# Peptides against a protein of PDB entry 8PQO, part 97

Target 1, 252 residues: chain A of PDB entry 8PQO
Amino acid sequence: VLLKEYRVILPVSVDEYQVGQLYSVAEASKNETGGGEGVEVLVNEPYEKDGEKGQYTHKIYHLQSKVPTFVRMLAPEGALNIHEKAWNAYPYCRTVITNEYMKEDFLIKIETWHKPDLGTQENVHKLEPEAWKHVEAVYIDIADRSQVLSKDYKAEEDPAKFKSIKTGRGPLGPNWKQELVNQKDCPYMCAYKLVTVKFKWWGLQNKVENFIHKQERRLFTNFHRQLFCWLDKWVDLTMDDIRRMEEETKRQ

## One batch from the design tools (peptide; made by RFdiffusion4, then SolubleMPNN)

Design b1_p17_3_s2 (from b1_p17_3, 8 letters changed)
Fold by OpenDDE base, seed 1:
Structure b1_p17_3_s2 (fold): chain B 252 residues (1-252), chain A 17 residues (1-17)
Amino acid sequence: as target 1 above (252 residues)
Amino acid sequence: MEYPFEKLVPPILEILF
């Protein structure tokens, strides 16, 4: 098991981020080849558990059409079915990803707190001290081009180049986080994303767990760069606008 | 959804097979 806490600082408020995240997820999913195909929504309902209230979703990703024929032919039963269970109680979110074949040998858990700070809180997820000692804190700087793979880089998604017309935010220079403290009119937040990865196959555990973390980091970096650079597209939207857009998308 | 999970699918498949 490998745990890392990714801290993504953004020059947006916690409330703004709720809109921006939903918009950016929808937009990014539209741009993905084969997006939505093979996704089965089993559950999408409100939940209440231990005082936490939010929306629960259970999705199955059927990957049979997404893999080469030889993979489909060789894959064990259930190996190409990925389950995503998500509890969205914004500003807290939890996502659990499992596989039918691997069962307890595979887990990706992502627990996120969105806080109006600069990523300075320790153990925001309230882990036991012994568990917390094994968590690596990883800061993602959306303005740092060196954290972006060359193949992922787009100039239109570069926070160091982008300036929001609607808000005046950006471009984000090398010291943007330090400068943000002095900018009273610019809100900020940190997404504290505790990622737990378990891949219990002998000889491959460390390699695969590290690989998944590398992909998660890559995804978080690119996603939040997009979210910021799309600020002018979503900053004036309300949650009701987002809900309407989601409903319109479901009807297509 | 916290992030576009579809983007993680191909890399995960590459490590599983």
Scores: peptide ipSAE 0.101, ipTM 0.831, DockQ to the pose 0.811
Fold by OpenDDE base, seed 4:
Structure b1_p17_3_s2 (fold): chain B 252 residues (1-252), chain A 17 residues (1-17)
Amino acid sequence: as target 1 above (252 residues)
Amino acid sequence: MEYPFEKLVPPILEILF
């Protein structure tokens, strides 16, 4: 098991981020090859548990068309079905990813707190001290070009070049986080993303767990760069606007 | 037999986000 806490600081408020996240997820999904192909939504309902209220979703990702033929031919039944269970009680979110074949031998858990700070809180997820001491804190700087793979880089998604017309935010220079402290009119937040990866396969555990974390980091970096650079597209939207957009997308 | 499950991770993440 490998745990890392990714801290993503953004020059947006916690409330703004809720809209921006949903918008950016929808846009990113549209940009992927095949869109929602192979995604089955089993459950999408409100939930209430232990005072936490939110939306629960259960999705199956059928990866048969997304993998090379030789993988599909060799994969046992259920191995290419990924289950995602998500509890969205913003500003807290939890996602659990499992596989039918690997069962308890595979787990990706992503737990996120969105806080109106600069990523300075320690153990925001309230882990036991023994567990917390093994968590690596990883800061993602959306303005740092060196954190972006060349193949992922797009100039229109570069926070160091983007200037929001609607909000006046950006471009983000090398010291943008420090400058935020002095800009009382610019909101900021941190997404604390505790990622737990388990891949219990003899000889491959460390390799695969580290690989998954590398991919998660890449994903979070690119996603939040997009989220910021799309600020003018979503900052004036309401949650009702987002819901309408989601319903329209389901009908296509 | 080594199943390259690690090769499934990128497609999975691309679908999720």
Scores: peptide ipSAE 0.038, ipTM 0.686, DockQ to the pose 0.080
Fold by OpenDDE base, seed 2:
Structure b1_p17_3_s2 (fold): chain B 252 residues (1-252), chain A 17 residues (1-17)
Amino acid sequence: as target 1 above (252 residues)
Amino acid sequence: MEYPFEKLVPPILEILF
């Protein structure tokens, strides 16, 4: 098991981020899923549990069309089905990813708190002290080009070049986080993403767990760069606007 | 939060297979 807490600082408020996140997820998904092929939504409903209120989703990703024919033919039953269970109780979110074949030997869990700070809180997820000792804190700087793979880099998604017309925010220079403290009119937040990866296969555990973390970091970096650079597209939208857009997308 | 897990699937498959 490998745990890391990714801290993503953004020059947006917690309330703004809720809109921006949903917008950016929708935009990012339009380009990748081929219209939702291979994604089955089993559950999408409101929930209330232990004072937590939000939206619960259960999706299955069927990977049969995304692997070579020989893999599909040789794969054990359930090996190519990935289950995603998500609890969205913003500003808290939890996602649990499992595989039917691997059962207890595979887990990806992502727990996120969105806080109006600069990533300075320790153990925001309230882990036991012994567990927290084994968590690596990883800061993601969306303005740092060195954290972006060349193949992922787009100039239109570079926070160091983008300036919001609607808000005046950006471009983000090398010291933007320190400067932000002095900018009374610019809100900020941190997304604290605790990622737990478990892959219990002999000889592959460390390799796969580290690889998954590398991909998660890459995804978080690129996503939040997009979110910021798309600020002018979503900052004036309401949650009702987002819900309407989601409903319209489901009808296509 | 809909996590774009679809973006993780291809890289994971490449390492397994």
Scores: peptide ipSAE 0.093, ipTM 0.826, DockQ to the pose 0.560
Fold by OpenDDE base, seed 3:
Structure b1_p17_3_s2 (fold): chain B 252 residues (1-252), chain A 17 residues (1-17)
Amino acid sequence: as target 1 above (252 residues)
Amino acid sequence: MEYPFEKLVPPILEILF
């Protein structure tokens, strides 16, 4: 098991981020080739548990069309089905990813707190002290070009070049986080993303767990760069606007 | 959806198969 807490600082408020996240997820999914193919939504309903209220979703990703024919033919039953269970109780979110075949030997869990701070809270997810000692805190700087793979880089998604017309935020220079403290009119938040990866297969555990973390970091980096650079597209939207957009997308 | 996790599928498949 490998745990890392990714801390993504953004020059947006917690309330703004709720809109921006939903917009950016929808937009990013539209841009993905073959988006939605093989995705089955089993459950999408409100939930209430232990005073937490939110939206629960259960999706299955059927990977049969995403693998070579020989893999599909040889794969054990359930091996190509990925289950995603998500509890969205913003500002808290939890996603659990499992595989039917691997059962307890495979787990990706992402637990996120969105806080109106600069990533200064320790153990925001309230892990046991012994568990917390083994968590690496990783800061993602959306303005740092060196954290972006060349193949992922787009100039229109570069926070170091983008300036929001609607808000005046950006471009984000090398010291933008330090400068943000002195900018009373610019809100900020941190997404604390505790990622738990378990891949219990002898000889491959460390390799796969580290690889998944690398891909998660890549995803978080690119996503939040997009989120910021798309600020002018979503900053004036309300949650009701987002809900309407989601409903319209379901009808298409 | 919290993130477009479908983007993780191709690289994960490449390492597993």
Scores: peptide ipSAE 0.091, ipTM 0.826, DockQ to the pose 0.675

Design b1_p17_3_s3 (from b1_p17_3, 7 letters changed)
Fold by OpenDDE base, seed 5:
Structure b1_p17_3_s3 (fold): chain B 252 residues (1-252), chain A 17 residues (1-17)
Amino acid sequence: as target 1 above (252 residues)
Amino acid sequence: MEYPIESYFPIILEILF
């Protein structure tokens, strides 16, 4: 099991981020996933547990159509079905990803707190001290070009080049985080993303767990760069606007 | 029907390919 806490600092408020995240997910989904193909929504309902209230979703990703024929033919039963269970109680969110074939031997858990700070809180997820000492804190800087793979880089999604017309935020220079402290009119937040990866196969555990973390970091980096660079597209939207957009997307 | 995929599915694809 490998745990890392990714801290993504953004020049947006916690409330703004809620809108921006939903917008950016919807937009990114249109571009990369081919819509709802291979995605089955089993559950989408409100939940309440231990004082936590939010939306619970259970989705299955059927990868049979996404893999080559030879992989499909050789894959064990259930190996190409990925289950995603998500509890969205913003500003807290938890996602659990499992596989039907691997069962307890495979887990990706992502727990996120969105806090109005600069990523300075330690153990925001309230882990036991013994567990927390094994968590690596990883800061993602959305303005740092060196954290972006060349194949992923787009100039229109570069926070170091983008300036929001509507808010005046950006471009984000090398010291943008330190400068935020002096900018009283610019909101900021940190997404604390505790990622737990378990891949319990002898000889492959460390390799796969590290690989998954590398991809998670890549995803978080690219996504939040997009989120910021799309600020002018979503900053004026309300949660009701987002809900309408989601409903319209579901009808197509 | 395009369901908003609030998912880490792109990561899964990169693991497989």
Scores: peptide ipSAE 0.036, ipTM 0.719, DockQ to the pose 0.225
Fold by OpenDDE base, seed 3:
Structure b1_p17_3_s3 (fold): chain B 252 residues (1-252), chain A 17 residues (1-17)
Amino acid sequence: as target 1 above (252 residues)
Amino acid sequence: MEYPIESYFPIILEILF
C-alpha cells in the first residue's frame, strides 16, 4: 500500500472551484475520444451518512473496447471491469476504484478536502498517527512547467502564460503562491488529495503502485492547469448553470 | 450527474494502452 497526499494550490475560492471542477471535467470529457462508451452507471443518488450529505455514484467501466484485442482475449473474467464508487459531498469527495478480478488485491482510493488555505494543514484527512507517518505530501505547482510532460504540454493551458480577462488572475510566475498571500483580492484554496493505492501482487506491488501514483499526479497536474486556464469560461457560471449544462448534455 | 476529477481514471487507462 502506498499513500500520498497531493496538495494542489489554486488561485480560486473553494466555491469557485466547485463550478470550475464540474465544468472542466465536462469539457475534458468531451475532448476525449470514445466518449461514454463502456461506461455503465449503476447508481446515481443522493446520500446522507454521519452528517455528510452528497451525491453517490456507482459506475462500471467496461474496458473491453479500450484495450488491444490480444489483451481482451487473454484477460480473465472481470479483469476488464473497473468499478468506481464516488461520494461527492463537496467540499469533501471520496472515490474508490476496484476491479472485479483483483478484488481485495487492488484498490485506488482518492479522498479530497478542499480548504481555503495554502496547503499548510497537516493530516486534514485525520489519519491515525502511525498511518500519517507513511504519507508523503506532494505539492503540485500548476505553474511549474517542469512538472508537465512534453507530450501533455499545451501553451493555451499554461498558467504561466494565461491571464484571465474576467478576473485579472495570472499569469502565474515562479513565486505566485508567495505573492498570492499579499493579494487580498485574489482568493485561494488547496485541494488535499489523499491517494491510497494498493496492488497486492508479489514482485509487482511497488512498481504498479508507484506507476499509478505517477499517473494520478500527472492527471491532477494537467487537470488543474486546464481548470485555471479555463477560468474565464466558467467563473461566471453558477451551480445551476452547470446542472443545466449537464442536463443538456444528457439529452444529446 | 456530478463528475469528480477521479472519473478521469478511464482516461488514464486510455493513456496506458
Scores: peptide ipSAE 0.037, ipTM 0.737, DockQ to the pose 0.283
Fold by OpenDDE base, seed 4:
Structure b1_p17_3_s3 (fold): chain B 252 residues (1-252), chain A 17 residues (1-17)
Amino acid sequence: as target 1 above (252 residues)
Amino acid sequence: MEYPIESYFPIILEILF
C-alpha cells in the first residue's frame, strides 16, 4: 500500500472551485473521444450519513474496448471491469476504485478536502499518527511547467501565461503562492488529495502502485491547470448553470 | 450530477492504453 497526499493550491475560493471543478469535468469529458462509451452508471443518488450530505455514484468502466486485443484475450473475467464508488459531499469528496477480479487486492482510494488555506495543514484527513508518518506530502504547483509532461503541455492551459480578464488573476509567476498572501482581493484554497493505492500482486506491487500515483499526479496537475486557465469560462456560472450543462450533455 | 475529479479515471486509462 502506498499513500501520498497531493496538495494543489489554487488562486480561487472553495466556493468558486466547486463550480470550476464541475465545469472543467464536463468540459474535459466533451473533449475525450468516446465520451461515455463503456461507462455504466449503476447508482446516482443523494445520500446522508453521519451528518455528511452529498451525492453518491456507482459507475462501472468496461475497459474491454479500451485495451489492446492481447490484453483482452488474456484478461480473466471481470478483470476489465473497474468499479468507481464516489461520495461527493463538497468540500469533502471520496472516491473508491476497485476491480471485480482483483477484489481486495486492488484499491485506489482518493479522499479530498478543500480548504481555504495554502496547503499548510497537516493530516487534514485525520489519519492515525502511525499511518500519517508514512504519507508523502506532494505539492502540485500549477504554474510549474516542469511538472507537466511535454506531450500534455498546451500554451492555452499554462497558468504562467494565462491572465483572467474577469478576475484579473494570473499570470502565475514563480513566486505566485507567496505573493498571493499579500493580495487581499485574491482568494485561495488547497485541495488536499489523500491517495491510497493498493496493488497486491507478488513482484509488481511497488511498480504498479508507483505507476498509478504517477498517473494520478499527472491527472491532478493537468486538470487544475485547465481549471485555472478556464476561469473566465466558469467564474460567473452558478450551480444551476452547471446542472443545466450536465443535463444537456447527457442528451447528446 | 456532481462528478468528482476522480471520475476522470477513464482519462488515466486512455493514457495507459
Scores: peptide ipSAE 0.038, ipTM 0.747, DockQ to the pose 0.271
Fold by OpenDDE base, seed 2:
Structure b1_p17_3_s3 (fold): chain B 252 residues (1-252), chain A 17 residues (1-17)
Amino acid sequence: as target 1 above (252 residues)
Amino acid sequence: MEYPIESYFPIILEILF
C-alpha cells in the first residue's frame, strides 16, 4: 500500500472551485468517454451519514472496447470491469475504485478536502499518527511547466500564459503563491487529495503502485491547469447551470 | 444514457493508457 497526499493550490475560492471542477469533469468526460460509452450507472442517489450529506454514485466501467485486442483476449472474465463508488459531500469527496477479479488485491481510494488555505494544513484527513507519518505530501504547482510532460503540454492550458478576462487573474508567475497572500481581491484554496493505492500481484506491488501514483499526479496536474485556464468559461455559472448541463449530458 | 458529471473515469483511463 502506498499513500500520498497531493496538495493543489489554486487562485479560486472553495465555492468557485465546486463549479469549476464539475464543469471541467463534464468536459473531460465528454472528450474521453465519447458521452459515456461503456459506463453503467448502478446507483445515483443522495445520502446522509454521520452528519455528512451528499450524492452517492456507483458506476461500472466496461473497458472491453477501450483496451487493445491482445489485452481483451488475455483478460479474465470480469477483469475489465472497474467499479467506482463515489461520495460527493463537497467540500469533502471520496472515491473508491475496485475490480471484481482482483478483489482485495486492488484498491484506489481518493479522499479530497477543499480548504481556503495555501496547502499548509497537516493531516487534514485525520489519519492515525502511525499512518500519517508514512504519507508523502506532494505539492502540485499548476504554473510550473517542468511538472508537465511535453506530450501533455498545451499553450492554451498554460497558467503561466493565461489571463482571465472576466476576473483579471493570471498569468501565474514563479512566485504566484507567495504573491496571493498580498492580493486581497484574489481568493485561493487548496485541494488536499489523499490517494491510497493498493496493488498486490506477483511481486509487482511496488512498481504498479508507484506507476499509478505517477499517473494520478499527471492527471491532477493537467486537470487543474485546464480548470484554471477555463476560468472564463465557468466562473459565471451557477450550480443550477451545472445541474442543467448534467441533465443535458444524461439525455445524449 | 445516464452519465453523472461527477466521475474519476479520466483517472482510470490515464492509469490504463
Scores: peptide ipSAE 0.036, ipTM 0.727, DockQ to the pose 0.157

Design b1_p17_3_s4 (from b1_p17_3, 7 letters changed)
Fold by OpenDDE base, seed 1:
Structure b1_p17_3_s4 (fold): chain B 252 residues (1-252), chain A 17 residues (1-17)
Amino acid sequence: as target 1 above (252 residues)
Amino acid sequence: MEYPFSSLIPIILEILF
C-alpha cells in the first residue's frame, strides 16, 4: 500500500471550485472517446452516514468495448469491470475504485478535503499517527511547466500564460502562491487529495503502486490546469446551472 | 466523480494487461 497526499493550490474559492470542478469534469468527459459507453450507473442517491451528508454514486465501467478483441478474449472474468463508488459531500469527497477480478488485491481510494488555505494543514484527513508518518505530501503547482509532460502540454491550458478576463486572475508567475497572500481580492484554496493505492501482486506491488501515483499526479496536474484556464467559462455559473447542464447531458 | 474515470482507463489497462 502506498499513500500520498497531493496538495493542489488554486486561486479560487472553495465555493467557486465546486462549480469549476463539476464543469471541468463534464467538459473533460465530453472529449473522451466513447463518452459514457460502457458506463452503468447502479446507484445514484443521497446518503447520510456518521454526520456526513452527500450524494452516493456507484458506477461500473465495462471496459470490454474499450480493449482490443484479443484482450477481451484473454481477460479473466470480471477483469474488465471497474467499480467506482463515490461519496460526494463537498467540501469532502471520497472515491473508491475496485476491480471484480482482483478483489481485495486492488484498490484506489481518493479522499479529498477542500480547504480555504494554502496547503499548510497537516493530516487534514485525520489519519492515525503511524499511518500519517508514511504519507508523502506532494505539492502540485499548476503554474510549474516542469510538472507537465510535453505530450500533455497545451498553451491554452497554461496557467502561466492564461489571464481571466472575468476575474483578472492570472497569469500565474513563479511566485504566484506567495503573491496571492497579499492579494485581498483573490480567493484561494487547497485540495488535499489523499490517494491510497493498493496493488497486492508479488513482485509488481511497488512498481504498479508507484505507476498509479505517477498517473494520478499527472491527472491532477492537468485537470487543475484546465480548471483554472477555463475559469471564464464557469465562474459565472451557479450550481443550478451545473445541474441543468447535467440533466441536459443525460437526455442526449 | 472527482475526475473523469475515462482518464484512468489506460492506467487500469496497463496494470491488468
Scores: peptide ipSAE 0.049, ipTM 0.782, DockQ to the pose 0.838
Fold by OpenDDE base, seed 3:
Structure b1_p17_3_s4 (fold): chain B 252 residues (1-252), chain A 17 residues (1-17)
Amino acid sequence: as target 1 above (252 residues)
Amino acid sequence: MEYPFSSLIPIILEILF
C-alpha cells in the first residue's frame, strides 16, 4: 500500500472550486474518446452518514469495448469491470475504485478535503500517527511547466500565460503562491487529496503502486491547470446552472 | 467525480493488460 497526499493550491475560493470542478469534469469528459460508452450507473442517491451529507454514486465501467477482441475473449470474468463508488459531500469527497476480478488485491482510494488555506495543514484527513508518518506530501504547482509532460502541454491551458478577463487573476508567475498572501482580493484554497493505492501482486506491488501515483499526479496537474484556465467559462455559473447543464447532457 | 474517470481508463488498461 502506498499513500501520498497531493496538495493542489489554486487562486479560487472553496465555493468557486465546487462550480469549477463540476464544469471542468463535464468539459473534459466531452473531449474524451468514447464518451460514456460502457458506463453503467447503479446508484445515484443522496446519503447521510455520521453527519456527512452528500451524493453517493456507484458506477461500473465496462471496458469490453475498450480492449482488443483477443483481450476481451481471454479476460477472466469481471476483469474488465471497474467499480467506482463515490461520496460527494463537498468540501469533502471520497472515491473508491475497485476491480471485480482483483477483489482485495486492487484499490485506488481518493479522499479530498478542500480548505481555504495554502496547503499548510498537516494530517487533514486525521490518519493515525503511524499511518501519517508514511504519507508523502506532494505539492502540485499548476504554474510549474516542469511538472507537465510535453505531450500534455497546451498553451491555452498554461496558468503562467492565462489571464482571466472576468476576475483579473493570472498569469501565475513563479512566486504566485507567496504573492497571494498580499493580494487581499484574490481568494485561495488547497485541495488535499489523499490517494491510497493498493496493488497486492508479489513482485509488482511497488512498481505498479508508484506508477499509479505518477499517473494520478499527472491527472491532477492537468485537470487543475484546465480548471484555472477555464475560469472565465465557469466563474459566473451557479450550482443551479451546473445542475441544469448536467441534466441537459443526460438528455442528449 | 473528482476528475474525469475516462482519463484513468488507459491507465487501468495498461495495468491490467
Scores: peptide ipSAE 0.048, ipTM 0.776, DockQ to the pose 0.773
Fold by OpenDDE base, seed 5:
Structure b1_p17_3_s4 (fold): chain B 252 residues (1-252), chain A 17 residues (1-17)
Amino acid sequence: as target 1 above (252 residues)
Amino acid sequence: MEYPFSSLIPIILEILF
């Protein structure tokens, strides 16, 4: 098991981020080849548990059409079915990813707190001290070009070049986080993403767990760069606007 | 036969995120 806490600082408020995240997820999903093909929504309902209230979603990703033929032919039954269970109780979110074949031997858990700070809180997820001391804190700087793979880089999604017309935020220079403290009119937040990866397979555990973390970091980096650079597209939207957009997308 | 699960991880993550 490998745990890392990714801290993503953004020049947006916690309330703004809720809209921006949903918008950016919707836009990213449109760009995926095949759209909703291979995605089965089993559950989508409100939940209440231990004072946490939100939306629960259970999806299955059927990867049979997404993998090479040789993988499909060799894959055990259920190995290409990925279950995603998500609890969205913003500003807290939890996602659990499992596989039918691997069962308890495979887990990706992503727990996120969105806080109106600069990523300075320690153990925001309230882990036991013994567990917390083994968590690596990883800061994602959306303005740092060196954190972006060349194949993922787009100039229109570069926070170091983008300036929001609607808000005046950006471009984000090398010291943007330090400068942000002095900008009274610019909100900020940190997404604290505790990622737990378990891959119990002899000889491959460390390799796969580290690889998954590398990919998660890549995904978080690219997503939040997009979210910021799309600020002018979503900053004036309300949650009702987002809900309407989601309903329209489901009807297409 | 070793299941090439490691090669699926990028695909899985690209679908999920």
Scores: peptide ipSAE 0.035, ipTM 0.681, DockQ to the pose 0.081
Fold by OpenDDE base, seed 4:
Structure b1_p17_3_s4 (fold): chain B 252 residues (1-252), chain A 17 residues (1-17)
Amino acid sequence: as target 1 above (252 residues)
Amino acid sequence: MEYPFSSLIPIILEILF
């Protein structure tokens, strides 16, 4: 098991981020080839547990159409079915990803707190001290081009070049985080993403767990660069606007 | 959802196959 806490600082408020996240997820989904093909929504309902209120979703991603025929023919039953269970109680979110074939031998868990700070809180997820000692804190700087793979780089999604017309935020220079402290009118937040990866196959555990973390970091980096650079597209939207957009997307 | 899972599909495929 490998745990890392990714800290993504953004020049947006916690409330703004809720809209921006949902918008950016919807937009990113539209841009992906194949759209919602192979996605089965089993559950999408409100939940309440231990005072936490939110939306629970259970989705299955059927990868049979996404793999070569020979892979599909050789794959064990359930190996191409990925389950995603998500609890969205913003500003807290939890996502659990599992595979039918690997059962308890495969787990990706992402637990996120969104806080109005600059990523300075330690153990925001309240892990046991012994567990927390083994968590690597990883800071993602959305303005740092060196954290972006060349194949993922888009100039229109570069926070170091983007300036929001509606808010005046950006471009984000090398010291943008330090400068935020002195800008009274610019909100900021940190997404604390505790990622737990388990891949219990002998000889492959460390390699795969590290690989998954590398990919998660990549995804978080790209996503939040997009989120910021799309600020003018979503900053004036309401949650009702987002819901309408989601409904329209489901009908297509 | 933390991010679109569609972006994870290629990654998962690289892991599983």
Scores: peptide ipSAE 0.049, ipTM 0.777, DockQ to the pose 0.785

